Peptides against a protein of PDB entry 3OAK. Designs and how they scored, part 4

Target 1, 145 residues: chain A of PDB entry 3OAK
Amino acid sequence: DDLEQYLDEKILRLKDEMNIAAQLDIDTLNKRIETGDTSLIAMQKVKLLPKVVSVLSKANLADTILDNNLLQSVRIWLEPLPDGSLPSFEIQKSLFAALNDLPVKTEHLKESGLGRVVIFYTKSKRVEAQLARLAEKLIAEWTRP

## One batch from the design tools (peptide; aimed at target 1 L109 I119)

Design b1_p9_5_s1 (made by RFdiffusion4, then SolubleMPNN; from b1_p9_5, 4 letters changed)
Fold by OpenDDE base, seed 1:
Structure b1_p9_5_s1 (fold): chain B 145 residues (1-145), chain A 9 residues (1-9)
Amino acid sequence: as target 1 above (145 residues)
Amino acid sequence: SEASELIFS
């Protein structure tokens, strides 16, 4: 199917872009730690965030997103950074909101590791209360009968 | 640490 192939390629390209952005931010922060240059700021994920949110919000892409394990890249974006910090408030908020509208199933959580990461956000003292509540909402939706 | 638990659990 031509449309399915097109959508698969689109999602796989985004997945690659997300992984690259995450790695570039990791590299930036590692260099910041090593050199002490506080002018180094990790901005690659933030720059790509609007595109990620746009794709995640499209109902017609839901199956393609889930089938290609894009949630693995979402999980990567939510993981702690080299300096021990978490991704920006905006990244957390936008991703949690986008995840709320996806028909995520247990198999997708297992494939991506996303469930474990979101549980972390319900427990961490470094997470804003409103985002912890969003994380709790996701966990409740994913574990409901 | 929280980060260690997230990555290695």
Scores: peptide ipSAE 0.060, ipTM 0.769, DockQ to the pose 0.156
OpenDDE base, seeds 2, 3, 4, 5: peptide ipSAE 0.057, 0.056, 0.058, 0.055; ipTM 0.768, 0.762, 0.767, 0.757

Design b1_p9_5_s2 (made by RFdiffusion4, then SolubleMPNN; from b1_p9_5 with E4A L7I)
Fold by OpenDDE base, seed 3:
Structure b1_p9_5_s2 (fold): chain B 145 residues (1-145), chain A 9 residues (1-9)
Amino acid sequence: as target 1 above (145 residues)
Amino acid sequence: SESAELIYS
C-alpha cells in the first residue's frame, strides 16, 4: 500500500529528526557546563516543535504515530536535561495538548515510557501548576477503566 | 533525585 508506506516513512523521518534535535540540545548543554559559556543555548527542539505539533494533530496519522512508537521521541523531549532543568514551557504545553487528542493505549505507554514521565510532571514542584493539571488530565484519561 | 530517576530508568 503506497499510502501506508508513505505515512510510515514520514513518521519515521520525524522520529529521527526529533531524536537528533534532542541530542543536539543535550550536546549544547553539556558543552555549556564544560566551558561555562552561558551564551550556548539549546534551541533545536524549539525550532522543530511546530512541525511536531502539526504532525501530532493530524487524525489520519494517529495509527502511524502510535505503531511507529513516535511517543518514545515525545518522552525523550520531556525528560530532564543534563543541567537538571526541564524542557521549555512551550514544549511542555504543546506536547501535553497534542497528547490529549491521541488514542493512546496502555501498550503505547509501556513501549514508549511516556506514562512514567508524565506522572513525574504531576508530582514535580518545578512544573508550572497549569502544566501539572494538563499532565494529571492525561494520566486520568490513560488510567480510566 | 527525581531527575536522576527519570534519566537513569
Scores: peptide ipSAE 0.044, ipTM 0.734, DockQ to the pose 0.111
OpenDDE base, seeds 1, 2, 4, 5: peptide ipSAE 0.035, 0.035, 0.036, 0.034; ipTM 0.690, 0.693, 0.698, 0.675

Design b1_p9_5_s3 (made by RFdiffusion4, then SolubleMPNN; from b1_p9_5, 3 letters changed)
Fold by OpenDDE base, seed 2:
Structure b1_p9_5_s3 (fold): chain B 145 residues (1-145), chain A 9 residues (1-9)
Amino acid sequence: as target 1 above (145 residues)
Amino acid sequence: SESSELIFS
């Protein structure tokens, strides 16, 4: 119906915006590495984060989020950056929190690759302990009987 | 590296 179409379009637009933000940050950091210009700071994901969190937190968007594989973009946002660093603490914390409230199923994990990334966060020494715990909680929820 | 193991096609 009209509402479903509107919601689909909304999520797909956000998905595109997220992917663009991720790529722009990658480009920025690659250029930083290439040029040594330490004034280059990757901020696109952080700038877009409030919008992402807003969308992910809306219960009425859960089905649309999952059906349109927005979790793929979430996965992309969680991947390590060119310099080997991880996304900002705020990005990690906000996304893990948002994921905790979504009815994520095995099929969504498979089509997005999110499961593998979150497992990484349970193991990486570069992850803050509190965020590793959040990642562990997600894995536990996704693997429970 | 950890990062290389995360990204798959």
Scores: peptide ipSAE 0.060, ipTM 0.764, DockQ to the pose 0.076
OpenDDE base, seeds 1, 3, 4, 5: peptide ipSAE 0.058, 0.053, 0.059, 0.057; ipTM 0.763, 0.757, 0.765, 0.755

Design b1_p9_5_s4 (made by RFdiffusion4, then SolubleMPNN; from b1_p9_5, 3 letters changed)
Fold by OpenDDE base, seed 1:
Structure b1_p9_5_s4 (fold): chain B 145 residues (1-145), chain A 9 residues (1-9)
Amino acid sequence: as target 1 above (145 residues)
Amino acid sequence: SEAAELIYS
């Protein structure tokens, strides 16, 4: 199917872009730690965030998103950074909101590792209360009978 | 770290 192939390629390209952005930010922060240069700021994920949110919000892309394990890249974006910090408030908020509208199933959580990361956000003292509540909502939805 | 333990355990 031509449309399915097009959508698969689109999602796989975004997945690659997300992974690259995450790695570039990791590299930036590792260099910041190593050199002490506080002018080094990780901004690659933030720059790509609008595109990620746009794609995640499209109902017609839901199956393609889930089938191609884009949630693995979402999980990567939510992981702690080299300095022990978490991704920006905006990244957390935007991703949690987008995840709330996706028909995520257990198999997708297993493939991506996303469930474990979101559980972390319900427990961490570093997470803003409103985002912890969003994480709790996701966990409740994913574990409902 | 605690974060790593919770995420990767």
Scores: peptide ipSAE 0.053, ipTM 0.754, DockQ to the pose 0.157
OpenDDE base, seeds 2, 3, 4, 5: peptide ipSAE 0.053, 0.050, 0.052, 0.052; ipTM 0.726, 0.749, 0.760, 0.754

Design b1_p9_6 (made by RFdiffusion4)
Pose (drawn by RFdiffusion4):
Structure b1_p9_6 (pose): chain A 145 residues (1-145), chain P 9 residues (1-9)
Amino acid sequence: as target 1 above (145 residues)
Amino acid sequence: DDYMEDLLE
């Protein structure tokens, strides 16, 4: 019905917006490298983050989020950038907190690649200890026999 | 979960 299509569209629009924001930040960081212009900063993901957090925090949107592979975009947002730098602390924390609340299943991890990027957060030297503990906790919630 | 265990290999 119309309501279900409306919710799917809402999540699909957010997925595309998140992808555009991540790609624009990547372009900015490549541009920053090719040209050593130190004033260049990547802020599109940070600007969109409240909208992403608002959607991820709604329990009644969990099915729609999971069914439409929005977690693929979340993985993109957590990936190290071309120079090996991580996204801002606010993005990392907000996304991990939201994942702690979502009923993520194996099929969602498979389609999103989210498991691979969370493992990176348990190894990275640049990740704050509290977020590493959250990542480890999530890996543990997902590697149950 | 075998999927996550494979990733940790």

Design b1_p9_6_s1 (made by RFdiffusion4, then SolubleMPNN; from b1_p9_6, 5 letters changed)
Fold by OpenDDE base, seed 2:
Structure b1_p9_6_s1 (fold): chain B 145 residues (1-145), chain A 9 residues (1-9)
Amino acid sequence: as target 1 above (145 residues)
Amino acid sequence: NEYMKELLK
């Protein structure tokens, strides 16, 4: 119906915006590495984060989020950056919190690759303990039979 | 969830 179509388009637009933001940050950091210009700061994901969190928090969007594989873009946002660093503390915290409230199923984990990335966050020494615990909580939930 | 269990091995 009209509402369903509207919601699909909304999520797909956000998905595209997220992917663009991720790529722009990658480009910025690559340029920073290449030029040594320390004034270059990757901020596109951070700028878009409030919108992402807002959407992920809407219970009525859960099905649309999952059906359109928005979790793939969430996974992309969580991947390590060119300089070896991880996304900002706030990005990690916000995304892990949002993921905790989504009815994520096996099929969503498979099509997004999110499971593997979150497992990484439980193992990495670069991850703050608080965030590692959030990741562990997600893994525990997703591992339920 | 067998999928996640396999990933954790």
Scores: peptide ipSAE 0.434, ipTM 0.915, DockQ to the pose 0.957
OpenDDE base, seeds 1, 3, 4, 5: peptide ipSAE 0.431, 0.415, 0.429, 0.410; ipTM 0.914, 0.911, 0.914, 0.909

Design b1_p9_6_s2 (made by RFdiffusion4, then SolubleMPNN; from b1_p9_6, 4 letters changed)
Fold by OpenDDE base, seed 1:
Structure b1_p9_6_s2 (fold): chain B 145 residues (1-145), chain A 9 residues (1-9)
Amino acid sequence: as target 1 above (145 residues)
Amino acid sequence: NEYMRELLE
C-alpha cells in the first residue's frame, strides 16, 4: 500500500546515502595515504550518523529496515578503513545501541554479513572494552535458543 | 566459536 511504499523508499534512500558516505570516507583516506596530506579528514559517516540513529530507533520502521537489508549498510559502516583503523567511537557506540532494539533474525545476519563483523568487534584488541561488551551482548541475543 | 560462525555467516 501507499505507506509501505513510502517506508521502502525512505529506507532505500538512506541505504544509498550510507553507502555513498562510506565510499567518500574511503576515498578521502586513500588520498590521504597517497599524498601524505594530513589535513584530509573523513567525516561523511559522522555527519550522517544522527539521521541513521534516528531511523534505526523508529519501531514502525523495523520491518522495513530488515526487509530492505539496511543492515548491510550498517555492516559496511563498521568495517575497518583503508589505513586499518576502525570507525569512530561514536559510530560504533551508536550503531551497537541501535541494533540492540531491532528484532534481528538469522536470515538478516546472513544476508547482511553483520554477524561476522560484530564477532570481529568482540575479539579485536583495538576496540574499547565497553564497546566490545555491547558487541558481546548482541551476539548473545542473536544466538539465544 | 564454530557454532556461532556457522549460524551468523
Scores: peptide ipSAE 0.058, ipTM 0.715, DockQ to the pose 0.230
OpenDDE base, seeds 2, 3, 4, 5: peptide ipSAE 0.049, 0.053, 0.052, 0.047; ipTM 0.716, 0.711, 0.705, 0.709

Design b1_p9_6_s3 (made by RFdiffusion4, then SolubleMPNN; from b1_p9_6, 4 letters changed)
Fold by OpenDDE base, seed 1:
Structure b1_p9_6_s3 (fold): chain B 145 residues (1-145), chain A 9 residues (1-9)
Amino acid sequence: as target 1 above (145 residues)
Amino acid sequence: NEYMKELLE
């Protein structure tokens, strides 16, 4: 129906915006490495983060989020950057918090690859303790019998 | 990136 189509388009637009932001940050960091220009700072994901969090927090968007595999873009945002560094603390914290309230099922984890990334955060020595705990909480919920 | 892939496997 009209509402369903509207919500699909909304989520798909956000998905595209998230993917673009991730790629732009990757490009910025690659250029920083290649040129040595330390003034180059990757900020595209951080700029878009409030919008992402707002959408993920809407209960009426949950089905649309999951059906359109927005979690794939969430996974992309959580992946390590070209220099091996992790996304900002705020990105990690905000996304883990938002994911906690979504009714994520096994099929969504499989098609998005989100499970693998979150497991990575439970094992990484570079992750803040409080964020590792959030990652563990997600894994526990997703693997609950 | 193979390095990233390795970390996520």
Scores: peptide ipSAE 0.049, ipTM 0.710, DockQ to the pose 0.069
OpenDDE base, seeds 2, 3, 4, 5: peptide ipSAE 0.048, 0.048, 0.045, 0.045; ipTM 0.715, 0.710, 0.700, 0.706

Design b1_p9_6_s4 (made by RFdiffusion4, then SolubleMPNN; from b1_p9_6, 5 letters changed)
Fold by OpenDDE base, seed 5:
Structure b1_p9_6_s4 (fold): chain B 145 residues (1-145), chain A 9 residues (1-9)
Amino acid sequence: as target 1 above (145 residues)
Amino acid sequence: NPYMQELLK
């Protein structure tokens, strides 16, 4: 129906915006490494984060989010950056929190690759302890029989 | 969840 179509388009637009933001940040950091220009700061994901969190928090969008593989973009946002650093603390915290409220199933984990990335956050020594705990909570839930 | 179990190996 009209509402479902509207919601699909909304989520697909957000997914596109997220992917663009991620790539722009990667490009910025690659240039920073290449040139040594420390004034280059990757801020595109941080700027878009409030919108992402707002969408992920809406229970009525859960099915649309999952059906359109928005989790692939969430996975992309969580991947390590060119300089070896991780996404900002706020991005990690916000996304892990939001993921806890989504009815994520095996098929969504497979098509997004999100499971592998979150497992990384449970093992990495570069991850803050409190965020590692959030990641562990997700893994425990997704591993539930 | 067999899929997640495999990933965790």
Scores: peptide ipSAE 0.543, ipTM 0.939, DockQ to the pose 0.916
OpenDDE base, seeds 1, 2, 3, 4: peptide ipSAE 0.513, 0.516, 0.038, 0.036; ipTM 0.935, 0.935, 0.694, 0.687

Design b1_p9_7 (made by RFdiffusion4; failed a check: too like the target's own chain)
Pose (drawn by RFdiffusion4):
Structure b1_p9_7 (pose): chain A 145 residues (1-145), chain P 9 residues (1-9)
Amino acid sequence: as target 1 above (145 residues)
Amino acid sequence: DDLEQYLDE
């Protein structure tokens, strides 16, 4: 019905917006490298983050989020950038807190690649200890026999 | 664990 299509569209629009924001930040960081212009900063993901947090925090949107592979975009948002730098602390913390609340299943991890990037957060030396503990906790919730 | 191996990729 219309309501279900409306919700799917809402999540699909957010997925595309998140992808555009991640790609624009990557372009900015590549541009920052090719040209050593130190004033260049990547802020598109930070600008969109409240919208992403608002959607991820609604329990009644969990099915729509999971069914439409929005977690693929989340994985993109957590990936290290071309120079090896991580996204801002606010992005990491907000995304991990939202993942703690979502009923993520193996199929979602498979389609999103989210599990691979969370493992990276347990090994990275640039990740704050509290967020590493959250990442380890999530890996544990997902590697149950 | 298959899933663990997959995640470690």

Design b1_p9_7_s1 (made by RFdiffusion4, then SolubleMPNN; from b1_p9_7, 9 letters changed)
Fold by OpenDDE base, seed 4:
Structure b1_p9_7_s1 (fold): chain B 145 residues (1-145), chain A 9 residues (1-9)
Amino acid sequence: as target 1 above (145 residues)
Amino acid sequence: LPILEWMLQ
């Protein structure tokens, strides 16, 4: 219906925005590595983060989020960056928190690849302990019998 | 669990 279509378009637009932000940050960091210009700072994801968190927190958007595989873009945002670092602490923290309230199912984990990435966060020595615990909480929830 | 096994792949 009209509402569903509107919500689909909203989520798909956000998904596109997220993907663009991720790529722009990757490009920035690649350029930073290439040129040695330490003034180049990747900030596109951080700038968009409040909007992402807001959307992820809306109960009325949950089905639309999951049906449109927005979690794929969430996964992309969580992947390691060109310099080998992980996304900012704030991005990790905010996304893990937001994911906690979504009714994520196995099929969503598979189609997005989010499951494997979050598992990575439970094991990586590059991850802050606080965030590793949040990741562990998600895994525990998703693997609950 | 199947999902856990999948995640570890």
Scores: peptide ipSAE 0.042, ipTM 0.691, DockQ to the pose 0.748
OpenDDE base, seeds 1, 2, 3, 5: peptide ipSAE 0.034, 0.035, 0.031, 0.035; ipTM 0.704, 0.705, 0.691, 0.682

Design b1_p9_7_s2 (made by RFdiffusion4, then SolubleMPNN; from b1_p9_7, 8 letters changed)
Fold by OpenDDE base, seed 2:
Structure b1_p9_7_s2 (fold): chain B 145 residues (1-145), chain A 9 residues (1-9)
Amino acid sequence: as target 1 above (145 residues)
Amino acid sequence: LPILEWMLE
């Protein structure tokens, strides 16, 4: 219906925005590495984060989020950056919190690649202990019988 | 995937 179509379009637009933000940050950091210009700071994801969190927190959007594979963009946001670092603590914390409230199923994990990335966060030495525990909690929930 | 590449470094 009209509402469903509207919600689909909303989520798909956000998905595009997220992907663009991720790429812009990658480009910024690559340029920083290439030029040595330390004034270049990747902040596109951080700027968009409030909008992402807002959308992910809306119960009425859960089906639309999952059906449109928005979790793929969430995965992209969690991937390592060109300098070898991970996204900001705030991004990690906010996304893990939001994911905890979504009815994520195995099929969503597979089509998004999110499962593998979250497992990575349980093992990486670059991850704060607090966030590693959140990742572990997600994995436990997703792999429970 | 960047994550996979990173993990293999």
Scores: peptide ipSAE 0.042, ipTM 0.714, DockQ to the pose 0.077
OpenDDE base, seeds 1, 3, 4, 5: peptide ipSAE 0.036, 0.040, 0.036, 0.040; ipTM 0.682, 0.702, 0.669, 0.723; seed 1 fails the geometry check

Design b1_p9_7_s3 (made by RFdiffusion4, then SolubleMPNN; from b1_p9_7, 7 letters changed)
Fold by OpenDDE base, seed 3:
Structure b1_p9_7_s3 (fold): chain B 145 residues (1-145), chain A 9 residues (1-9)
Amino acid sequence: as target 1 above (145 residues)
Amino acid sequence: LEIEEWMLE
């Protein structure tokens, strides 16, 4: 199916772009720590965020998103940064909102590691209360009998 | 630190 192949390629390209953005931000922050140059700002994930949100919001892409383990890249974007900080409030909020509408199953959580990361967000005192509540909502949905 | 390592595994 030409359409299925096209959608797979689209999601795999986005997955690659997300992983590159995450690594570039890590590299920037490591260099900032090493040099003390406070002008170095990690902005690659923020720049790509609108595209990520757009893709995650499209119902016709849900199967392709889940089948290609795009959630692994979502997990990577939620991981702590080299300085121990978390991704921006906007990234957290946007991703949690987008995840809420995806038909995520146990197998997707296992292959992506996303469940463990979201549980972290329910427990960490560094997380804003409203985002912790969103994380709790996701966990409740994913563990619903 | 322990929590960070745990969540990345």
Scores: peptide ipSAE 0.039, ipTM 0.694, DockQ to the pose 0.191
OpenDDE base, seeds 1, 2, 4, 5: peptide ipSAE 0.031, 0.038, 0.034, 0.033; ipTM 0.676, 0.675, 0.667, 0.657

Design b1_p9_7_s4 (made by RFdiffusion4, then SolubleMPNN; from b1_p9_7, 8 letters changed)
Fold by OpenDDE base, seed 1:
Structure b1_p9_7_s4 (fold): chain B 145 residues (1-145), chain A 9 residues (1-9)
Amino acid sequence: as target 1 above (145 residues)
Amino acid sequence: DEIREWMLR
């Protein structure tokens, strides 16, 4: 119906925006490495983060979020950057918090790759202890019988 | 990045 179509388009637009933001940050950091220009700072994901969190928090969007594999873009945002670093503390914290309230199922984890990435965050020594605990909480919820 | 490859394989 009209509402479903509207919601699909909304989520697909956000998905595209997230993917673009991630790629722009990757490009910025690659250029920083190649040129040595330390003034180049990747900020596209940080700028878009409030909108992402807002959408992920809407109960009426949950089915649309999951059906359109928005979690793939969430996974992309959590991946290591070209210099080997991880996304900002704020991005990690905000996304883990938002994911906690979504009815994520096994099929969504598989099609997005999110499960494997979150497992990484439970193991990495580069992750803040607080965020590792949030990641562990998600894994526990997703593996609950 | 080996870590990235591991997560995406």
Scores: peptide ipSAE 0.084, ipTM 0.754, DockQ to the pose 0.182
OpenDDE base, seeds 2, 3, 4, 5: peptide ipSAE 0.047, 0.051, 0.081, 0.078; ipTM 0.731, 0.731, 0.751, 0.747

Design b1_p9_8 (made by RFdiffusion4)
Pose (drawn by RFdiffusion4):
Order: C-alpha cells, then sequence, then structure tokens
Structure b1_p9_8 (pose): chain A 145 residues (1-145), chain P 9 residues (1-9)
C-alpha cells in the first residue's frame, strides 16, 4: 500500500543522500591530497547526520531500514577515508549508538558489510576507547553461536 | 564461526 511505499521511499532517499554525502567528502579529501590545500574540510556527512540519526532512532522504521539495506550506507559512513583518517567522533558515536538499538541479523550484516568495518573499530589506534568498547560489544552481540 | 571469519576478512 501507499504507506509502505512511502516508508521504503523515505529510506531509499536517505540511502542515496548518505552515499552522495560520503562521496563528496571523499572527493574533498582526495582534492585535499592532490592539492595540498589545507583549508579543505569534509563536512557533508556531518551536515546530514541529524537526519540520519532521526531515521535510525525510530523503532517503527527498523524493518524498513533493515529491508532496504540502509546499513550499507552506515558502513560507508564508518569506513576510513583515503588518507586513513576516521569520520568525526560525533558520526562514530551516533552511528554505534543507533546500531546498539537495531535488531540487526546475519543477513543484514552480510548484505551491508557492516561487520567488517566494526571489526576495524576494535583494532584502530585512532578510535576513542569508549567507542572501541561499543564496537566490541556489537561484535559480541553478532558472533553468538 | 563462519560469520566471524567473514567479519574479520
Amino acid sequence: as target 1 above (145 residues)
Amino acid sequence: AELLAEMES
């Protein structure tokens, strides 16, 4: 029905917006490298983050989020950038907190690649200790026998 | 086990 299509469209639009924002930040950071222009900063993901947090925090959107592979975009947002730098602390914390609340299943991890990037957050030296503990906790919730 | 191996890959 119309309502279901409306919700799918909402999440699919957010997925594309998140992908564009990540790609624009990546272009900015490549541009920052090719040209050593130190004024260049990547802020598109940070600008869109409140919209992403608002959608991820709605329990009645969990099915739509999971069914449409929005977690693929979340994984992209968590990936290290071309120079090895991580996204802002606010992005990391907001995304991990939202994952703690979502009923993520193996199939979602498979389709999103989210599990690989969360493992990276347990090994990275640049990740704050509290967020490493959150990442480890999530890995544990997902590697149950 | 398989899921963990995939996650670590």

Design b1_p9_8_s1 (made by RFdiffusion4, then SolubleMPNN; from b1_p9_8, 4 letters changed)
Fold by OpenDDE base, seed 2:
Structure b1_p9_8_s1 (fold): chain B 145 residues (1-145), chain A 9 residues (1-9)
Amino acid sequence: as target 1 above (145 residues)
Amino acid sequence: SELREWMES
């Protein structure tokens, strides 16, 4: 119906915006590495984060989020950056919190690759203990029998 | 679980 179509388009637009933001940050950091210009700071994901969190928090969008594989873009946002660092603490915290409230199923984890990335966060020495615990919580919930 | 094993692979 019209509403469903509207919601699909909304999520797909956000998905595109997220992917663009991720790529722009990657480009910025690569340029920083190449030029040594320490004034270059990757901020596109951070700038878009409030919108992402807002959408992910809407219960009425859960099905649309999952059906359109928005979690793939969430996974992309969580991946290590060119300099080996991880996305900002706030990005990690916000996304893990949002994921905790989504009815994520096995199929969503597989089609997005999110499961593997979250496992990474349970192991990485670069991850704050608080966030590692959140990652463990998610894994436990997703793998519960 | 098998899913966790897959995630860790």
Scores: peptide ipSAE 0.377, ipTM 0.895, DockQ to the pose 0.832
OpenDDE base, seeds 1, 3, 4, 5: peptide ipSAE 0.372, 0.367, 0.370, 0.362; ipTM 0.891, 0.891, 0.891, 0.890

Design b1_p9_8_s2 (made by RFdiffusion4, then SolubleMPNN; from b1_p9_8, 3 letters changed)
Fold by OpenDDE base, seed 1:
Structure b1_p9_8_s2 (fold): chain B 145 residues (1-145), chain A 9 residues (1-9)
Amino acid sequence: as target 1 above (145 residues)
Amino acid sequence: SELRAWMES
């Protein structure tokens, strides 16, 4: 199907962009640590966030998103940064909200590693209370008997 | 939940 192929390519491109953004931010923060240049700010993920949220919010893309393991890139975006900090509040909030609307299944959680990262957010003392609650909500939904 | 246990492991 031509449309299906088009959507696959669209999602795979976004996945690549997300991975690049994550790596660029990691590189920026590593350089900040190494050089002490406090003017270095990691903003690549934040810049791309609106596009990510837009894609994740489209119901007609759900199957394509899940089939192409875009959630792996979402997991990468949620991982702790080199300086020990977590992604921005906005990234956390936006991604958790977007995840809440996706029909995520066990196999997607396992192949992406997303489940383990979200569990981390339910337990971390560095996470804002409201976001920890959102993370817990996701876990509860995903682990329903 | 086995899934939750896996997530926490």
Scores: peptide ipSAE 0.433, ipTM 0.909, DockQ to the pose 0.844
OpenDDE base, seeds 2, 3, 4, 5: peptide ipSAE 0.433, 0.339, 0.429, 0.416; ipTM 0.909, 0.896, 0.908, 0.906

Design b1_p9_8_s3 (made by RFdiffusion4, then SolubleMPNN; from b1_p9_8, 4 letters changed)
Fold by OpenDDE base, seed 4:
Structure b1_p9_8_s3 (fold): chain B 145 residues (1-145), chain A 9 residues (1-9)
Amino acid sequence: as target 1 above (145 residues)
Amino acid sequence: SELLEWMLS
């Protein structure tokens, strides 16, 4: 119906925005590495984060979020950057918190690749202990009988 | 579990 279509379009637009933000940050960091220009700072994801969090926090959008594979964009945001660094602490914390409230199923993990990335966060020595625990909580939630 | 094995693969 009209509402479902509206919600789908809303989520798909956000998905595109997230993917663009991620790519712009990657491009910025690649250029920073190539040129040595330390004034180049990747800020696109951080700028968009409040909107992402707002959408992910809406219970009425959960099905739309999952059905449109927005988790793929979440996965992309969580992936290591070209210089090997991880997204900001705030991005990690916000996304893990948001994921905790979503009814994520195995099929969503498979189609998004999110499961493997979150597992990475449970193992990485570069991740803050607090965030590693959040990642572990997600894995436990997703794998419990 | 299959999911865990998949995530670890």
Scores: peptide ipSAE 0.217, ipTM 0.818, DockQ to the pose 0.813
OpenDDE base, seeds 1, 2, 3, 5: peptide ipSAE 0.215, 0.132, 0.197, 0.158; ipTM 0.832, 0.788, 0.819, 0.793

Design b1_p9_8_s4 (made by RFdiffusion4, then SolubleMPNN; from b1_p9_8 with A1D E6W)
Fold by OpenDDE base, seed 2:
Structure b1_p9_8_s4 (fold): chain B 145 residues (1-145), chain A 9 residues (1-9)
Amino acid sequence: as target 1 above (145 residues)
Amino acid sequence: DELLAWMES
């Protein structure tokens, strides 16, 4: 199916872009730590975020997103940064919101590792209360009978 | 919940 193939390729390209953005931000922050150059700001994920949100919000892409394990890249984006900080408030909020609308199943949580990361957000002292609550809601939904 | 236990492990 041509459409299915097109959508697969679209999602796979986004995965690559997301992974690259994550690595570039990691590199930036590592360099910031190494050099002390406080002008170095990790902005790659933030720059790409609108595109990610746009894709995640499209109902017609849900199956393609899940089948291609895009959630693995979402998990990567949510992981702590080299300086111990978490991704921006906007990234957290946007991703949690997007995840809430996806028909995520147990298999997707396991193959992506997303479940463990989200549970981290329910426990971390570095997470804003409102985002911790969003994470809790996701966990509750995913673990409901 | 088995899934919850896994996520919290």
Scores: peptide ipSAE 0.366, ipTM 0.882, DockQ to the pose 0.840
OpenDDE base, seeds 1, 3, 4, 5: peptide ipSAE 0.349, 0.354, 0.349, 0.324; ipTM 0.873, 0.876, 0.872, 0.865

